Peptides against a protein of PDB entry 3B8E. Designs and how they scored, part 87

Target 1, 230 residues: chain A of PDB entry 3B8E
Amino acid sequence: PFLIFIIANIPLPLGTVTILCIDLGTDMVPAISLAYEQAESDIMKRQPRNPKTDKLVNEQLISMAYGQIGMIQALGGFFTYFVILAENGFLPIHLLGLRVNWDDRWINDVEDSYGQQWTYEQRKIVEFTCHTPFFVTIVVVQWADLVICKTRRNSVFQQGMKNKILIFGLFEETALAAFLSYCPGMGVALRMYPLKPTWWFCAFPYSLLIFVYDEVRKLIIRRRPGGWVE

## One batch from the design tools (peptide; made by RFdiffusion4, then SolubleMPNN)

Design b1_p16_4_s2 (from b1_p16_4, 15 letters changed)
Fold by OpenDDE base, seed 1:
Structure b1_p16_4_s2 (fold): chain B 230 residues (1-230), chain A 16 residues (1-16)
Amino acid sequence: as target 1 above (230 residues)
Amino acid sequence: EEEREKKLKELRELVK
């Protein structure tokens, strides 16, 4: 997200504090939960035929999978960001290169895609209005990620939600998202303005996409053991 | 409009 912000020179989609909340508040508990989860039976029982090569290949594939999932998460966040800005008159194409003028407090006549002039204050309001939905989108997408990360090869439907710590992590993330989205003062403290509950659903297609992607991936792995997808 | 004014007020407090 931050790289796209720099490269595209778009208004900041997510504040630094919200990024920290994602990294520390959202990802940490799930990561810990996975450490306490019983290893997938196939992972533990599978003796590596070649410990060096099989471990390296597995690490590369895991890294690639997490990289792909991370990209989908970022896409989900940016989608929500662009939708909100588009609803406020700023089409994605118009946002390219707009950052310099957007962040200039002395420019109070920045035009949107429809010729409406936006004051600095108005621009910052819409920018900060994007922070909460972006964060919520990431959290909702992370629900799928957490569920997916529970298994390497088995379907989520086969293993189920047995890890109480994982369930607690999901609850914590959701509670944090709700707190940051709806608690008074968060707009000032974290630049996260309240979000209509309907915006939570904006992330659901991406969560579903990740879920489907991973289930398909796992299905391929199960059908083609030793394939390039492993 | 009221939400916008509220947000504007909050933003003014942030920029002060």
Scores: peptide ipSAE 0.018, ipTM 0.617, DockQ to the pose 0.040
Fold by OpenDDE base, seed 4:
Structure b1_p16_4_s2 (fold): chain B 230 residues (1-230), chain A 16 residues (1-16)
Amino acid sequence: as target 1 above (230 residues)
Amino acid sequence: EEEREKKLKELRELVK
C-alpha cells in the first residue's frame, strides 16, 4: 500500500497507525498461532531426498507463494479503496498524481471525476473513510491466508481446523477489527471512521480467490509430487 | 448526509 502510494502519488489509502495495528495486531497473533499448528503429516514424514537442494527449493517456493498471496491481499485492499473513492466521485485514473493537491490545506477546490469541488476537510473525511474498510479488508483476507498457511500439501477440507489457537487468532483479529471500526472515539483517535457492515463483504471475493488459488496449488502438488509448485 | 455532517464535525474538532 505504501509503495503504491509513493509510485502512483495517490491519496494515502491507509494511515500509519492502522498499518501498525495490522503489523502488530493482525499479523503477529496469526504467526504465533501458526507456530503452534500441528505439523502436517506429510511435512513430518517426508525426509528430504537431498537436504541442501530440497531446502533451498522449498524456501524459494514458500517465498514465492507468500509473495503471491501478499499481492492478492494488496489487490483486495486497493480494490476496497478504489470502490470507496469511486462512490464518492473519484475514479481510479483521476487519483493518479492527485496526492499533492489532496494534501494541500490551502487548496479547497480539488475537483473529482465529475467536476464536483472538494474542500480540504471533505477530502480528509473521504480519505479517513477509506482507512477502516481497507484495514477490515486486510483482516478478512488474512483469515484466508491463515487457513491456507496451516497446510502445505493437504487441502483445508482434508486437514480441518483442529487447532484451537488458530481459531482464537481468527476471533482475535475479528474482535480487533470490530473494536477499531466501531468503538466510539476511534475516528478521532486513529482517524478510523465507523464502517458500514456491507464493507466487510467487499473483501470476500479476494479471500475466496486466495482460497481457490491455494487449493489449486495443493491439488497440483498432490498430482505431481516433486513439481516446481511444491 | 447526516453521517457526513457528523464526520465533518469530528474533523473540525480534530483540526482545532
Scores: peptide ipSAE 0.018, ipTM 0.594, DockQ to the pose 0.040
Fold by OpenDDE base, seed 5:
Structure b1_p16_4_s2 (fold): chain B 230 residues (1-230), chain A 16 residues (1-16)
Amino acid sequence: as target 1 above (230 residues)
Amino acid sequence: EEEREKKLKELRELVK
């Protein structure tokens, strides 16, 4: 998010404090939960591999897969951000390069895509309104990410949801998201204004995309062990 | 509108 903010010079989609809340608050408990996940049913069925070369290749492939999932998460967040700004009169193309004028408190007549003028205060309200749904979108997409991380090769349907710690992590992450989104004073403390509950569903297509992507990936790995998709 | 006014008050404190 921060890199796109710098490159595109768009209004800030997500605040620094919110990013810290994601990194420290939402990711830690789920990460610990994965350490307690049950072993995969097919781990012991793997053929002997070269421990030096195959381990390194496998680690690289896993790293690439997580990188791709992270990109899908970011795309989901930005999609929600652009939709909200578009609903408020700012089309995506109009946002390119707008940051300088957007952040200038002395400019109170920034025009949207439809010629409506926005004061600095009005712009910042809309900006902070976008921080919440971006964060919520990341959390909703992380549900799918956490579920798929339970296994390396097995389908979620084959492994099931047996890890109570992981389930707790999902609830904790969701509760934190709800707290940060709707608790009074979060606009002042974290620059996150309340969002309509309907926006929680905006991320579901991306969660589904991640789920389908991982299931297809795992299916390929099961059918072609030792392939480049692991 | 009432929610917007509340948000404006909160925002004024942030941008002061």
Scores: peptide ipSAE 0.019, ipTM 0.599, DockQ to the pose 0.039
Fold by OpenDDE base, seed 2:
Formats: sequence, C-alpha cells, structure tokens
Structure b1_p16_4_s2 (fold): chain B 230 residues (1-230), chain A 16 residues (1-16)
Amino acid sequence: as target 1 above (230 residues)
Amino acid sequence: EEEREKKLKELRELVK
C-alpha cells in the first residue's frame, strides 16, 4: 500500500501505525495458525524424492502463497479506498498525481472529478475516512484467504475447520478490527475514523470471488495434477 | 452534495 502511494502519488490510503497493526495484530497470529494446520492428506502420502530440491520447492511455494495473499489483501483494500473516494467525488484516474496538492494545507481549492473544490480539512476527513474501511477490508478478505490457504489441493469442504488456532486467529483479528473501528479516540490516535457497519460488507464480494476462484483452482489441480494452475 | 456535507459535519463533530 505504501509503495503504491509513492509510485502513484495518490492520497495515503492507510496510516503507518495501522500498517503495523495489520502486521502485528492481524497477520502474525493467522500466519502462525497456518503452521499448525493439519497436513493435507495427499501431501503426507507423497514420499520425498529429493530432500534438498523438495525443500526448496516447498519454500518457494510457501513464499509465493504468502506473497499472493498479501497482494490480494492489498487489492481488496485499494478497492475499498477507491470506492470511498469515488463516492465522495474523486475518481481513481483523478487521484493519480494528486498527492502533492492533497497534502498541502495551503491549497483549499483542490477540485474533485466533478469540479467541486475541497478544503484541506475536508480532504483529510475523507482520507481518514478511508483508513478504517481499508483495514476492515483487509480483515474480511483475510477470512477467505486464511481459509483457502490451509490446503493446497483439497477443498475447504473436504479439509474442514479443525484448527482451533486458526479459528482463534479469525476471532482475534475480527475483534481487533471492531476495536480499532469503534473505540473512542481511534480517530486521533490512529487516524481511523468510525466506520459505518455497511462497510464491513464491502469486501464480501471480493472474498467470495477469491473463495470461488480458489475452489475452482483446487478442483482443476485435483483433476489435472501438474497443470499450469498449480 | 448535501449528504456529503452532512457526513463531513458528523465526522468533524466526532473528531472534536
């Protein structure tokens, strides 16, 4: 998120402290929980062919999976960010390069996509309005990501939800999201303004899409071992 | 625009 902010010169979608909260509060516990997930039945049945190469392949696959999860989460967050800004008059294309003027407190006539002028105060309110739903979107998307990541080939319906640590992680991150979203003072402390309950559902279509995609992917892998989608 | 101004006003009051 921060890299995209720099490269695209868009208004900051998420505060640095909130990023730390994601890394430490929402990502770590779930990531650890995945280490305690039951081994996939088909993986345990495979004899190691070459311990050195197989270890490297597994490390690469794990690294790729975690990288993909992070990218998917970021995309979900940015989706929510762009939706909120678009609803407030700032279309995505208009945001490109706007940061310099956006962050200048002496410019009080920044125009949106419809020619409406925005004061610095108004812009910052809208910016900080994006922080909370961005974070919540990450959590909601992460529900799906964590559930699908516990297996490589098996369906979620086949593997089930047996890992108590994973379940605990899901509740913990949800509780943290609720706390950060609704606790008094979070707007001042973390630049996270209160969230309307409707925004919790903004990520659901995206989460569903990821879930369906992964189930289809896994189905293809089961039917065609060694295929291009693996 | 009226809805936006209402929202901004509400947010301003929450930050005070």
Scores: peptide ipSAE 0.021, ipTM 0.648, DockQ to the pose 0.065

Design b1_p16_4_s3 (from b1_p16_4, 14 letters changed)
Fold by OpenDDE base, seed 1:
Structure b1_p16_4_s3 (fold): chain B 230 residues (1-230), chain A 16 residues (1-16)
Amino acid sequence: as target 1 above (230 residues)
Amino acid sequence: EKKKKELKEKLRELVK
């Protein structure tokens, strides 16, 4: 998100505080919960990793985490961001290069895509209105990410949801997201303004996409070991 | 990874 913010010079889609809430708040407990996941049924039947030849983090894992899943997450967040801004009169094309004027407190006549002028305060309200839904979108997408991370090869349906700590992590991150989204004062403290509950559903297609994508990937790996997907 | 290897090999062949 921050790279696109810099490159496209768009209003900040996700604040630093919200990023910290993701990285330290919503992601930590779920990530730790994976340490308590049951081993895949076939893990002990696999050959041990050769420490001299096999990397712990291979190009495939990097490609999956940063290239594929990370891209889908980013798309989900930006989709929500652009929808909110479009609903407030700022079309995506109009946002390109707008950051400089957007962030200037002395410019109170920034026009939207429809010629409406926005004061600095109004613009910041809209910007901060984007932070919460973007954050929530990431959390909702992370539900799928956490679930798919349970296994490398087996389907989630084969592995099941037996890890109570992982389930707790999903509830914890959801509860934290709800707290940050709806608790009074969070708009002032964290620049996270409350969102309509309907915005939670904006992320669901992306979560489903990630889940389906990974299940299909795993299915291909199971059916064609050593294929191009590995 | 196999496709990436093939692509890298093809790229290496094109740069020779």
Scores: peptide ipSAE 0.000, ipTM 0.183, DockQ to the pose 0.010
Fold by OpenDDE base, seed 4:
Structure b1_p16_4_s3 (fold): chain B 230 residues (1-230), chain A 16 residues (1-16)
Amino acid sequence: as target 1 above (230 residues)
Amino acid sequence: EKKKKELKEKLRELVK
């Protein structure tokens, strides 16, 4: 999000404090929970990894985690951001290069896509209104990410949801997201304004997409071991 | 023009 903010010169989609809440709050417990996941049913049928040739973190894992899934997460967040700004009169094309004027407190006549002028205060309210739904979108997408990370090859339906710590992590990150979204004073403390509950559903198509994508990937791996998708 | 009017109304609600 911050890289796109710099490159495209758009209004900040996600605050730095909110990013820290994701990295330290919502991601940490779920990530630790994966260390307690039960071994896949077929793991003992696989040959041992060669420590000299087979890296624990390989290019395929990096491509899957950061290249594919991470990009879908980012797209989900930015989709929510663009929808909110469009509903408030700022079409995506109009946001390009707008950052300089957007962040200038002395400019109180920034025009939207429909020729409506916005004061600095009004612009900041809309910006901070985007932060919370973006954050919630990431959390909702993380549900799917955490679930798909349970297994490398087996379907989630084959592995099941036996890891109680993972289930706890899902509830913890959701509870934290709800707390940060709806607790009084978060608008002042974290620049996270409250969101309508309907915004939680904006991310569901992306979560479903990730889940379906990974299940299809795993199905291909099961049918064609040693393929490019592994 | 209709969208501009709706945006003005939404702005008034946000500033209240």
Scores: peptide ipSAE 0.016, ipTM 0.479, DockQ to the pose 0.107
Fold by OpenDDE base, seed 3:
Structure b1_p16_4_s3 (fold): chain B 230 residues (1-230), chain A 16 residues (1-16)
Amino acid sequence: as target 1 above (230 residues)
Amino acid sequence: EKKKKELKEKLRELVK
């Protein structure tokens, strides 16, 4: 989010402190929980990794984590961001290059896509209104990411949800997201204005899409080992 | 994995 803020010169989609809350708060416990996941039923049928030649983190894992999952997370967050700004009169095309004027406190007549003028204070309210839904969208998408990461080959339905620590991780990240979204004072402290409950549901299609995509991918891998999907 | 390598190589050739 911050890189796109710089490159595209758009209003800040997500605060730096909020990013730290994602990295340290919402992601840490879920990531640790994966260490306690039950082995896949076929793991003993796989050849042992050669520690001299096979990397623990291979290109496939990097491509999956950053290339596919990370891209979908970013798209989900930015979609939410653009929807909120569009609902407030700022179409996505109009946001390009707007940051300089947006962040200038002395300019109180920044026009939106419809010719409405916005004061600095009004613009900052809209900006901070975007932070919370963006954050929540990331967390909701992370639910699916965590669940799909339980296995490499088996379906989640085959593996089941027996890992209590993973369930705790999902609860913890959700509770943290709710706390940051609804606790009084978070608007001042973290620049996260209160979230309308409807925005939680706006992220669900992305989570579902990731889940379905991964289940289909795993199904193809099971049916065609060594196929083009691997 | 083999096809991903081939695709990466093709992409590298296109960017070179």
Scores: peptide ipSAE 0.000, ipTM 0.189, DockQ to the pose 0.012
Fold by OpenDDE base, seed 2:
Structure b1_p16_4_s3 (fold): chain B 230 residues (1-230), chain A 16 residues (1-16)
Amino acid sequence: as target 1 above (230 residues)
Amino acid sequence: EKKKKELKEKLRELVK
């Protein structure tokens, strides 16, 4: 998100403190919970392959898969960001290069895509209104990510949801998202303004996309063990 | 002006 902010010169989609909250509060606890997931039944039955060649390939493929999931998460956040700004008169194309004028407190006549002038205060309200749903979108997409990460090869339907710690992690990140979204003072402390509950559903298509992507990936791995998709 | 009013109303609804 921060790289796109710099490259595209768009208004800041997510605050640095909010990013820190994602890394420490939303990502870390669930990631630890995955360590307590039950081992896949097929992994324990498979003889160890050559640890040098197969580890490197598996690590690269896992890294690539997680990189792809991370890109889908980011796309979900940006989608939510662009939708909110578009609903407030700023179309995505108009946001390109707008950052300099957007962040200038002395410019109070920044025009939107419809010729409406926005004061600095009004622009910052819209910007901070985007921070919360961006964060919530990441959390909702992470639900799917956590569910799929418990297994490497088995379908979620085959492995089931037996890990109580993983379930606790899902509730914890959801509770944190709700707290940061609706607790009084978060607008001042974290630049996260309260959001309508309907925005929680904006991420669902991306969560479904991640789920389908991973189930298809795992299906391919099961049919072709040691293939390029593993 | 009508669009401006609608956008302001939408903004108020988002911040509520």
Scores: peptide ipSAE 0.019, ipTM 0.596, DockQ to the pose 0.142

Design b1_p16_4_s4 (from b1_p16_4, 15 letters changed)
Fold by OpenDDE base, seed 3:
Structure b1_p16_4_s4 (fold): chain B 230 residues (1-230), chain A 16 residues (1-16)
Amino acid sequence: as target 1 above (230 residues)
Amino acid sequence: KEERQKKLEELREKVL
């Protein structure tokens, strides 16, 4: 988010402190949950033909899969950001290069895509309103990631949700999202204004997309063992 | 100041 803020010169979609909360709060428990996940029997029973080369290949495949998921997560967050701004008169194209004027407190007549003028205070309310649902969108998309990451080949429906640590991770992420979204003072401290419950649902299509993507990927792997999709 | 605060709250409610 911060890199795109700099490169595209758009209004800040998510605060840096909130990004740190994602990295520290939402990534640690998932990582632990993976360590305690019951290993898929096929992964653990396959001795690598060559421990050096086959390990590297598997690490690359894993990295690509997580990289794709991470890209979908980012797209989900930005989608939510652009929806909020568009609903408030700022179309995505209009946001490009707008940061300089957006962040200038002395400019109180920044026009939106429809010619409506926005004061600095008004702009900052809209900006800070984007932070919370952006974060929540990431968390909701991460639910799908957490659920799918436990297996490489088997469907989630085949293995089930028996990992207590995984369930705890889902709870922790959700609790953190709720805390940051609705705790009094978060608007001042983290620039995260409380959001309407409807914004939680904005992420669901992307969460579903990740879920479907992974299930399809796993289905292909099951049908074509040793395929390039593995 | 109070009127300004009220307007900001109204705007916040609209945006949220």
Scores: peptide ipSAE 0.025, ipTM 0.558, DockQ to the pose 0.075
Fold by OpenDDE base, seed 5:
Structure b1_p16_4_s4 (fold): chain B 230 residues (1-230), chain A 16 residues (1-16)
Amino acid sequence: as target 1 above (230 residues)
Amino acid sequence: KEERQKKLEELREKVL
């Protein structure tokens, strides 16, 4: 998010404190869940052909998969951000390079894509309203990520949802998202204005995309053991 | 601060 903000010079899509809440709050529970997860029976049955190289290759492939999932999460957040701004009159193309004028408090006549003029206060309200749905989108996408992290090769449908740590993680992320989105004073403290509940559903296509991506990946791994996708 | 917050909320209701 921050890199795209710098490169595209768009209005700030997500606050720094919110990013810290994601990194510290949401990523810890998945890591703990993975540490306590029982090893898959199919993973334990593999004799390492070369323990050093096969372990390194496997760690690299896992790292790449997590990197790809993180990119899909970011895309989901940006999609929600662009939809909200477009509904408020700012088309994505118009946002490119707009940051300088957007952040200038002395410019009270910034035009949207339809010629409507926006005061500094109005622009900041819209901006801070975009911070919340970006965060919520990341959390909703992370639900899928948490679920897929439970298994490395097996389908979610085969393993089931018996891990209490995973369920706790889903609850924690959802509770944190609700707290940051709807608790009084979050608009002032975190620059996150409350979001209409309908925007929680905007992330669902991306959660489904991650789920389908991981199921296809796992299917390929099961059909071609020792392939480059593991 | 409260008056400013109220004004921002009123603006939010107009914009969103």
Scores: peptide ipSAE 0.033, ipTM 0.678, DockQ to the pose 0.052
Fold by OpenDDE base, seed 1:
Structure b1_p16_4_s4 (fold): chain B 230 residues (1-230), chain A 16 residues (1-16)
Amino acid sequence: as target 1 above (230 residues)
Amino acid sequence: KEERQKKLEELREKVL
């Protein structure tokens, strides 16, 4: 996520504290849960033919999977961010390079895509309005991603949610998202303004898309072992 | 333009 802010020079869609809440609060429990989860029966039953190369391949695959998941989460968050800003008059193209003027306290006439002028305070309200939905979007995407990550080849429906730690992690993430979204004072403390419940649904199509995509991918891998999709 | 570019660079440095 942070790289896109640097490259695109867009208004900050996610506060540092919110990022820390994601990294430490959201990702840690799921990651631990995956470490304790019994590896997919096909992964564990494969005796490493070469322990050194197979460990390296597994580490690379894990690293790549985590990298891809992180990118997908970021894309989901940015999608929500761009939707919110577009609904408030800022089209994605107009946001490119806008950060300098956006963050300038003395500029009170920043124009949106429709020629409406925004004061610094108004801009910051819109910015902070994006933080909560961005976080919630990540959590909702993580529901799908965590379920997907349980298996490399098997469908989620075959393995189920047997890991109590994972279920607890999902609950914790959801509870944290609800707390940050609806607890009074979070707007001042964490720059996370209250989220309308309708915004939770903004991420659902994206999570569903990822879920369907991964199930299709896994189906292809199962039908064509050794294909380019592995 | 130059001032904006300088501010952009400063922001990039702060973010990195």
Scores: peptide ipSAE 0.000, ipTM 0.317, DockQ to the pose 0.030
Fold by OpenDDE base, seed 2:
Structure b1_p16_4_s4 (fold): chain B 230 residues (1-230), chain A 16 residues (1-16)
Amino acid sequence: as target 1 above (230 residues)
Amino acid sequence: KEERQKKLEELREKVL
């Protein structure tokens, strides 16, 4: 998120403190939960032929999977960010390069995509309105990501939801999202304004998409072992 | 100042 903010020169989609809350509060427990997930039958039944190379390959695969999860989450967050800004007159193309004028408190006539002028205070309200739903979107997308990533090949329907640590992680991140969204003072402390309940559903189409995609991917892997989608 | 604050709150409610 922060890299895209720098590269695209868009208004800040998520505060640095909130990023730390994601890293420490939402990513760590789920990541640990995945480590304690029941071993997939096809992975654990294979004795390592070469412990050094097979360990390195496994570490690379795990690192790639976590990297992909983080990218998917970021995409979900940015989707919500762009939706909110578009609903408030700022189309994605118009946001490119806008940061300099956006962050200047002395410029009170920043135009949106429809020619509406926005004061600094108005812009900051919209910006801080994006922070909470961005975070919530990460959590909602992560529900799907955690569920799908517990297995490499097996369907979610085959593996089930037996890992108590995973369930705890899902509860913890949801509770944290609710706390950060609705606790008094979060707007001042974290620049996270309280969220209308409707925004919790903004990520659901995206979560459904990745869920369906992964189930299809896993189905292909089961039918064609060693295929290009693995 | 109060009117401005009210307008900002109304804007916030509209944006959310």
Scores: peptide ipSAE 0.034, ipTM 0.604, DockQ to the pose 0.078

